# Ledger of designs, part 12: peptides against a protein of PDB entry 4GMN

Target 1, 375 residues: chain A of PDB entry 4GMN
Amino acid sequence: RYANITLLALVTLASIGTDFQETLVKGNQGSRESPISAADEEWNGFDDADGDAMDVDQKSSSGEDQEEDYEEIDVKEDDEDDDDDSITSEMQADMERVVGADGTDDGDLEDLPTLRELIQTAVPQLIRLSNLPIDSDESLTIQSHALSALNNISWTISCLEFANGENANIHNAWYPTAKKIWRKTILPILEADSADLKLATQVTSLAWAVARVLHGETPTDGNPHRKFISLYHSSKQQAGGNSNSIEEPEDPFQGLGVKCIGVVGSLAHDPAPIEVNREVGVFLVTLLRQSNNVPPAEIVEALNQLFDIYGDEELACDKEVFWKDGFLKHLEEFLPKMRTLTKGIDKRTQPELRTRADEALLNLGRFVQYKKKHA

## One batch from the design tools (peptide; made by RFdiffusion4, then SolubleMPNN)

Design b1_p8_7_s3 (from b1_p8_7, 4 letters changed)
Fold by OpenDDE base, seed 2:
Structure b1_p8_7_s3 (fold): chain B 375 residues (1-375), chain A 8 residues (1-8)
Amino acid sequence: as target 1 above (375 residues)
Amino acid sequence: GRALRTPR
């Protein structure tokens, strides 16, 4: 009886985290639905709004207008008014405030009572439940649900803009809690070195969500980047040997390999130690060099991480790693391979993977041009 | 947007 109530509460917390995320994604998409006319958007970096706009001098080479008729995928919003009564009016009011408010710098969540209770009351209990001794199938189930709830909450928070002091109140409230999740939940599970690929996938998803907020300020104790790189390689060895590979998630971007890349990429951002950055950068560039044996979704994620890490020339990692280790040459040599890879993705069967590969290919071209101008 | 990795 108590176990079933605890499991129901954990499922409910996980659902709340998902529903919050879906609404934040819809809210952020509605503001970005100015159709990206693919031609004229200067690659302004990834929107660190104060990042020096990569001044890509587009010399207008008059190449012939092949109007590729982009069939507008009329995403019929099936207004299935599924009154999913899961979102409380209080959660909806908190979401509307997060989307609309110039965040006050005070780490006070007085105006966000639901988010405050999630961070201050629920998350500490979820951390406790994720650290229970595993002595039964019940304790394993509780851990899995606690990790799922932590994952969904952490992902939701990682979708908020924190650049330029945006949402500073939420950032300041979350930051110590995110470090606590890392130290108390993620590291102990990674140190237990379990052969459980389900648990590894859950903890790696959570680690990515946490590292997307903490970046290079993620605790480097015990070199967790090496554990995730090792997990990446181990997951590839297991998938190649046993037909009992965990069904590759229907979404290529839900795979453990892509999660490992996302974690280590996020860990390598400034102010990460230069040697952590180098080990991650070399790992990512090595994936591009070995791209014939790497899933396209992992290549897309590895490219995005390389752009995020090395997009700023003022960072110590640009001089000490990117230029010193000759990464530009590897990116240039990869550009024709990326074009072939992207063209090989069927738009009909894998539309999201194709769209994200087309974007990553565009960004790779722009990034290579930028780095050549600033050489 | 980066597909947010909630367990569906």
Scores: peptide ipSAE 0.051, ipTM 0.834, DockQ to the pose 0.182
Fold by OpenDDE base, seed 3:
Structure b1_p8_7_s3 (fold): chain B 375 residues (1-375), chain A 8 residues (1-8)
Amino acid sequence: as target 1 above (375 residues)
Amino acid sequence: GRALRTPR
């Protein structure tokens, strides 16, 4: 009886965490539909420096109008009004406040009571449940559900903007809890050296969500980046050998390889130790060099991580790693391979993978140009 | 925007 109630509570917490995220994603899509204005904005890095837009004089080569009949795929938005009765009016009110909140610097969540209880009451219990001795199938089930709930909560929080002091109250409340998840849940599971790829996928997903907020301030004890790089390589070896391939997730971006790249990329951000940054940067650049044997989704994620890590020229990792280790040359040499890879993705069968690859290709071109200008 | 695909 108590076990079933605990499992139901964990499933409910995991659901709530997902539903919160879906609503935050829907809300943030409406604000980011600012059309990517015309091709003329020079990418000046991630610094808000007033860079003069280079007027790219597009010479009008009058190539003939092949009217490719774009069949308007009427994406019936099946408004399945799944009345997801899971979102309470209190949760909705907390979400509306998060989207509208002028950043108060106090780590006090007085105005966000649901989020406060989630961080202060629920998460500490989930950490406890994820760190129980595994002695039965029931304890494994409890751990899996606790990890799922921690994952969904951590991902939801990682979707909030924290730049420019936005949501500082939430950041300040979450930050010590995120470090506790890392030290008490993630590290012990990674050290247990389990051959369980399901558990490895769950902990890696949670690690990515946590590292997307902590970045280079993620605890470096025991070199966790090397454990995730090792897990990446081990997962590739297992997928090649056993005909019981754990069904590659239908979503190419949910693969363990993508998650490992996302974790180690996030761990390498400033103020990460330069040697951690270097080891991760070399790993990511090596994936691009070996791209013939790497899934396209992992290439997209590796590129995005490289842009996020090395987009700021004022950071120590730019001089000490990017330029010293000759990363620009590898990115430039990869550009024609990325064009071929992206063109090889079928827009009809994998529309999202194609869109994200087209974006990553565009960004790679801009990034290479930016770094050449700032050499 | 980067669709942060949580594991469903």
Scores: peptide ipSAE 0.048, ipTM 0.830, DockQ to the pose 0.249; fails the geometry check
Fold by OpenDDE base, seed 1:
Structure b1_p8_7_s3 (fold): chain B 375 residues (1-375), chain A 8 residues (1-8)
Amino acid sequence: as target 1 above (375 residues)
Amino acid sequence: GRALRTPR
């Protein structure tokens, strides 16, 4: 009885975290025509004010394309108002406030009661459940559901804009809790060195969501970046051996390799220790050098992480790692390989992967040009 | 939009 109630509560918290995320995404789409994925912002370089517009003569070939009269198939939209009553009126009101809130600089969530309860009441219980001794299949199931709920909540919060002091109240409330998730949930599971790839995938997903907010301020105790790099390599070795391959997720961007890259990339941001940044930067650049044996989605993620880490020339990692370790040369040498890789992705069968590869190729060209100009 | 890495 208690186990079933606990599992139901954990499933409900995981659902709430997902539904909250979907509604934040829908709310942001209503207010801005471009979905602000902070990582879908095309890295345009710095605006070169030098307007030498090369006049590419668009020769207008007047093709007389024939008016084919396509009959209006009146597809009745059956408005199945699936009133998914999962979103409480309080959650919806909190989401509307999060999208519109002039954030106070204090970690006060007085105006965000549902989010406050998630952070202050639910998350500390989920952390406790994720730390229970595993002595049964039931305790393993409870841990898995607690990790899923923590993942969904952490991902939802990591999709809020915190740049330029936006949502500062939420950031300040979440930040100590995110550090607690890292120290109490993520590190102990990583240190246990379990051969369970499912558990490793869950903890790595959670670690990425947490690290997307904490960045280089993520606790460096135990060198967690090396644990995720080791997990990346171990996951590649296991996929080659036993035909009980955990089916690679149908979405290439949900793979454990992509998640490991996302975690270590996020951990390497300023103010991360320069040696942590170097070890991650060398790992990412090494993936590009070995790109013939690396899934395209991992290459796309590795490029985006490199742009985010080394996009600012004022950071210590630009001089002490990017330039000192000769990363520009490796990016330049990778450009023709990236063009070939991107062109090899079928737009019909893998449209998202192709779009994100086209964007990453464009950004790689711009990034290389920028870095050459600022050399 | 990047597919948010929620476990489906």
Scores: peptide ipSAE 0.049, ipTM 0.829, DockQ to the pose 0.165
Fold by OpenDDE base, seed 5:
Parts: sequence; structure tokens; C-alpha cells
Structure b1_p8_7_s3 (fold): chain B 375 residues (1-375), chain A 8 residues (1-8)
Amino acid sequence: as target 1 above (375 residues)
Amino acid sequence: GRALRTPR
């Protein structure tokens, strides 16, 4: 009886975390025409305003009108209005305030009561439940659901803009809680050295969401970047041998390999220790060198992480790692391979993977040119 | 990257 109530509460908290994310995405789409996930910010290189518009004369060759009569297949959209009215009016009002708030209010979460209770009341209980002794299938199930709820909440918060002091009140409330999730939930599970790939995937997803806010301020105790690199390699060795492969997620960006890259990339940002940055940078560049055996989604993520880590020339990691370890040469040598890889992705069968690969290829070209100008 | 949703 108590277990079923606990499980229902955990499922409800996980759903709330998902619904908040959907509401934030819809709210951001109402203000910006393109569904830019906060992870798909185009690397806008510096505004070099030199507008030499080369007029490329598009000679319109008139090819003949073959009217192929496409029969309108009247696909009845069954509007399954799954009006999952799970979002309370208070939750909606909190999300509208988060999307509409000009980030100048150093105010307490007093104006965000639902988000306050989520961070201050729910998350500490989820951390407790994720730390239960695993002595039964019931305790393992509770841990899995607690991790799922923490994951959804942490991902939702990681989709907020915190640059330039935006949402500073939310950032300040979340930051100590995010560090607590890291130290009390993530690190103990990583230290337990479990062969459970499901648990490893859940904790790695949570670690990525937390690290997307904490970046290089993520606690470096026990060198967690090395554990995620080790997990990356171990997951690749297991996928090659046992027919009990956990079905690769239909979404190539939900794979454990992508999540490991996302975690270690986020951990390597300034102010991370230069040696942590170096070990991660070498790992990412090594994936590019070995790209023939690496899934395209992992290459896309590894490139984006490299751009985010090394995009600023004023950072210590630019001089001490990027230039010193000769990363530009590896990126330049990878550019023709990336063109081949991207062209090999079928737009019809994998449209998202192709779009994100086309963007990563464009950004790689720009990044290589940027770094060559600043050499 | 997209958030991993809890399996519904």
C-alpha cells in the first residue's frame, strides 16, 4: 500500500516535470518562431558586420510542368485531445512568469510558489528516495522513479536561460539543490559500480541536466568526468557482445553515448580545472578521429560540446588546451569527414539527425575559420 | 540535447 502511493506520487512528480518542460517550450515558441531547444542555440560567431553581398545570379531554367495529380488522401487527424489537464492554473501562471520575466528581479521565489515548492519540498524528498538502500525490487523501483522525477525537473530547469543574469532568482534557488543532487544522488550511484545499464542511463541523463546548469562549477570530487568517459567505453563494449541489448532508443540523441558526451562536455566548461578540460577535450577530439565507428548523433553532440567549451578565446582553456594540444588541426582534418557523414544521413528517414548534422557541419566550418583568424 | 522524458 505505501509503495503504491509512493510510486504514484513519483510518477505524478515526473509528469509535472515533463508538463512544465512542454509549457516552457510552448511559451518560448510563442515569443520565437523557431523551436530552438536551449541546447540548439546557433553558435552566433561574433558579428563581423562586413556585408559584401555577392549577387549570385540565379538563372531560372524553366523546366516543364508535369501536373502529377496528387490525390488528397484525407488523413483524418484523429484529434486525440489528450487534454491532460494536469497543469494547475498556479503552475501555468508560474511558467508564464518565468517566460515573461525580464531577469532584473533579484526577488525570492515568493512570486513562483509552485516552482518554490518543487525545488524546496519535492526535490529534497526525491534525493532521499534515490538514496534508499537497494535491498529489494521495490526499493530499486522507487529509486528508478525518483531518478526519473529528478531528471525531468532538472531538465526543465536546465532549459531556462540563466545567461546575463536572466532568471537569477531561480538560478540562485536551484544552484545549491543541483549541487546536492550531484553529491547525494549522482556520485553515490556512480561509486556503486553497478552493471545496470538502465540505472547508468538514468543517472547519466540526470547528471547531464544538472551539469547543464552547474557547468565547470560542478563538484570535481572523485573526478566524475573519468567515470562518465569509462561508462561511455564500457557501454560500447557491451553493445557489441550480448543480444540482450537494451533496445537502442528510437531517438539517436537519447542514447547513453550521447548523454555521456553531454555530461563530460558540460563539466569541462570554465571554471573547470584545466586538467579536467584537457581530459574531456582529448576524449571529444578522439571521437572525431575515430568517427568511422561512432554514431552520427554522438559526433554531433561532441562537436557542439567542443564549440561551447572552446568558443571563447579569453578563457584559459583556449591557450592552455585548445592551442597547446593542437585541436584546430584535428577539427580541420575532420571537416571533410563531417561533410561525408552528414551527406550519408537520409533526410527522409532521419530528418532531425540530418538537420542537427547540417547545423554542426556549418558551425564546424565557421569555428575552424574563426580559430584560424585568431591564431 | 532533448530531455529524457519518463516513459509514460
Scores: peptide ipSAE 0.048, ipTM 0.838, DockQ to the pose 0.098

Design b1_p8_7_s4 (from b1_p8_7, 6 letters changed)
Fold by OpenDDE base, seed 4:
Structure b1_p8_7_s4 (fold): chain B 375 residues (1-375), chain A 8 residues (1-8)
Amino acid sequence: as target 1 above (375 residues)
Amino acid sequence: GPALRIPR
């Protein structure tokens, strides 16, 4: 009896997460701009704002060599498990303040209480259920449904625009919960080294949704990018050997390989540690170099991630990784291969994959031109 | 696109 009620509740929460996404997509269709999935934005480079080159006169100040004595500050890792339950109260007050100010569109206000209850009440229970000891087929079913509900909620939230301070109330409410999903759900499942490709696909999908909001602020503990790179390689080795029909998803972009690329790409964004960025960047560029055996959807995702990671020349990763590791040369050498790959995709049988490949090819040409201009 | 798994 309790199991059936729990399963029904989990299915209901997964449905609510889907229905909420459909509502957001319909709401954004009422505004003339279709929600550009972050993958459908045409990268145009930075507009050269005509910043007048102020001739900053190089005053040669002779800096004296002060030998600063590096006092070894013994950083006591006070494992203050600051369960800072205090943050929940201020974020609740800011949600009430945003709801109170723009009294114009009644539709978005009704969904905010539901989203609040999803984040504050449902998600903590789903995290708990995803971490149950697996001792039965019933516990495995509960975990799978909890991961599905977390995935749908996290994907829905990751489809909101957070640029320019938009939806800041939702971002702020989600951010600590997203970190909790990462630390308490995603990392333990990745560390369990399960040969279950279904579970691996579920956790990687959830990880991508979470990492699309947290980006380079995703916890780097235990080098999760390496775990997802390892999972990528392991998934390719298994697909090549055992004809155990895990039906390749009908959608090429729903493959485990694409999801692994999406996760590690998102993890490598600023302010990620430069070495994390480098390892991911080298992985992505290596996929392009080895593209003869890589599915086209994974190439499209790897390109989009490379554009997003290295699009900004002001970021430390541009100088320390992109230029230093010579990524431009690899992208230039890949251009003719990408043209051949894209032309090889049948528009009749794979229209979406062809459209996304045509866009990624266009963006690759622009990106290479941009980087050559800003070299 | 978002990897929504509608439970069938």
Scores: peptide ipSAE 0.031, ipTM 0.785, DockQ to the pose 0.086
Fold by OpenDDE base, seed 3:
Structure b1_p8_7_s4 (fold): chain B 375 residues (1-375), chain A 8 residues (1-8)
Amino acid sequence: as target 1 above (375 residues)
Amino acid sequence: GPALRIPR
């Protein structure tokens, strides 16, 4: 009874997080710079696939043929359009305020009561649930659902603009909580060295969402970038060996490899330590060099991360890593390979992947020209 | 910086 209520509450929190994300995307269609790739991380629901059909041995009692006239109760399917408008009017009002708010810098969410309760009341409980001792399948299920809810909340917040002091109140309220998710949920799960790729995918998605807000201010304790690079390599080794391929997600951008690249790329932004930046930059450039065996979606993400990390010439990583380690040469040598890769993607069968690859190719050409001019 | 990228 209490477990089912907890699960239902976790489902509801995950759904609310998804619906918030969708509505923010629909609202932001006017502002060109929305990070599209994160908005489409739909929570694919709970796979209720582990419905162990309890074989209720219906003992065939030979009951006699009473032709009971089944009055066809015309159950009008009242199409109760359970428009489960999961978005309450209060949630919608909070979303409208987030899109319009020159918020005060104080981290006060007085004007955003639903978001305040989500960050201050729900998230600390989800962190607790994600850290329960795993001693049963029920505790694993609770952890998975808590991670899904944390993921959706964290993604939704990561879709907000925080540049130029926009949404500063939300940023300041979220920032300490995001660091707590990182230290209390993400790091312990990564350190448990589980062979569970489902759990690894969930924690990596959550880590990406959190790192998209924290960037180079993400806690560097225990070198988490190396753990995600290791996870990237381990995931590639497992996919090659067992014919029980965890079904590659239908969306190429939802793959664990893309998520690992997104995390480590985000961790390498200023003000990350130069050695963290270097190790990530070398990893990303190495993917481009080895591109013959790398999925196109991972190449697109790796390019985007490289542009975001090294796009500013005033940052220490430009001089100390990009120029010093000769990254420009590797990007130039990759241009003809990227043209071939992009042209090889069928526009009919993979329209999104082709569009994002065409954009990444165009941006790569511009980025190389820019860096050559500023050499 | 960001100005080099096509806005998504």
Scores: peptide ipSAE 0.038, ipTM 0.722, DockQ to the pose 0.158; fails the geometry check
Fold by OpenDDE base, seed 1:
Structure b1_p8_7_s4 (fold): chain B 375 residues (1-375), chain A 8 residues (1-8)
Amino acid sequence: as target 1 above (375 residues)
Amino acid sequence: GPALRIPR
């Protein structure tokens, strides 16, 4: 399992690294005409397709062996060697090393040359491009592409396992760069207070990817959690007025509201300042109280963030926020509402949303029982 | 911690 996620993450890094190198080289060569259209799918996370295949023990009833002589249609596999030139032998070697790497405690990436160049050479240029003065449609396009590339890189790195000191070399190399993305790219865009919801969605996606690694160690300068909470509320107000529907993403989990919840939830983890944790915790619990007017995907994300933030009783936020502000009562009162919400999701039309809601409901029941035993 | 989540 972990090996396949790491492999897929590295394939994505390689593809991003190559597409980005091509985009930089083509941009510098002034060649107008290559259709950029296919690579602009922002990687929005891996669907955790680890649906527990409930082994439905289909008792194989012994139906009789009818030997139907299927003629072997010799389908010549035309080996279309789709030389997917996206994965170089060097990138593939980096992939194998990340899956097998005994993480050195240093930020040294000697054994990961492609990832090293991506973090040390490519990302600093992306940060520069994302900070260009916007004075033309061309500079806006460059900023958008730089944000998409930073998003994809940051998301991919955020899918690496860093628990128990795994990939510590990658974590240590990425950590200062992630802080630089936060301070140089994310904060200036958030402070500019643009009415551009596309730009707000891109920067919020990037902020979530970065915050999934930095957690409570994300720089608190300027109270960015309040900016994302404000953005959440502003996005809900704008969607009601102008019928230029920014097409709500077909995926309920790609909405700006979900991304805002993911960012602020990640920012509130230990060792975040208790006041930051409180403001985020109150925001998340307030969404549950107002759940009749909140999209189901945002409720699922808000629950997941609450479980991660307050799942450890040894953390200062458990005593100083969770218990002190009476969050258990709100979670317990939300259980019957979550059952109704989850049952209201059609399994046929929204199978993923239903699966994630069923999981979040089960976890909510377990979490409430856990907290009641440790009260 | 993550021990309360069902592993996805």
Scores: peptide ipSAE 0.036, ipTM 0.715, DockQ to the pose 0.146
Fold by OpenDDE base, seed 2:
Structure b1_p8_7_s4 (fold): chain B 375 residues (1-375), chain A 8 residues (1-8)
Amino acid sequence: as target 1 above (375 residues)
Amino acid sequence: GPALRIPR
């Protein structure tokens, strides 16, 4: 009886976290101009500093490329008003406030009562449940559901903008909790060295969500980046040997390899130790060099992480790692391979993978040009 | 990365 109530509560918390994420992603898609529509913006790094737009008068030669009449497939949104009452009116009101509010710098969540209760009341219990001794199939099930709930909450929060001091109240409330998740949930599970790839995938997904907010401020105790790099390599060795299909997730971006890349990339951001940054940067560049044997989704993620890590020339990692280790040459040599890889993705069967590969190819071209100009 | 969809 108590187990079933605990499981139901954990499933409910994980559902709430998913539905909250889906709605935040839909809300934020309205504000991000598609990186494809910004086709003419020069890559100026990640700092929106007031750098004088140098008028590069590139006379674009008018190539008459044929307007292929893309039949607008009128996807009738069947408004199946499945009134899945999963989102409470209070959660919806908190979401509207998060999307619309110039966040007060006070780490007080007075105006966000549902989010406050999730961070302050639910997450500490989920951390406890995720770190219980595994002595039964029931305890393993509880851990898995607690990790799923933590993952969904952490992913949801990681979809908020924090870069320019936006949502500072949420950031300030989440930051100490994110560090607790890292130290009390993620590290103990990674140290247990379990052969359970399902558990490894869950903890790696959670680690990525947490590291997307903490970046280089993620605790470096025990060199967790090396554990995730090792997990990446181990996952590839297992997939090659036994046709025990861990069902490759239907979504290429849900793979353990992509998640490992996302974690280690996020861990390597400033102010990460230069040694951590170098080990991660070398790992990512090595994936590009070995791209013939790497899934396209992992290449896309590795590129995005390289852009995010090395997009600012003022950072110590630019001089001490990017330039010193000759990463520009590897990126430039990879550019024609990326064009071939991207063109090889069927738009009909893998539309999302193709779109994200087209974006990563565009960004790679811009990034290489930027770094050549700033050499 | 997308949330782990709990299997419906």
Scores: peptide ipSAE 0.029, ipTM 0.776, DockQ to the pose 0.080

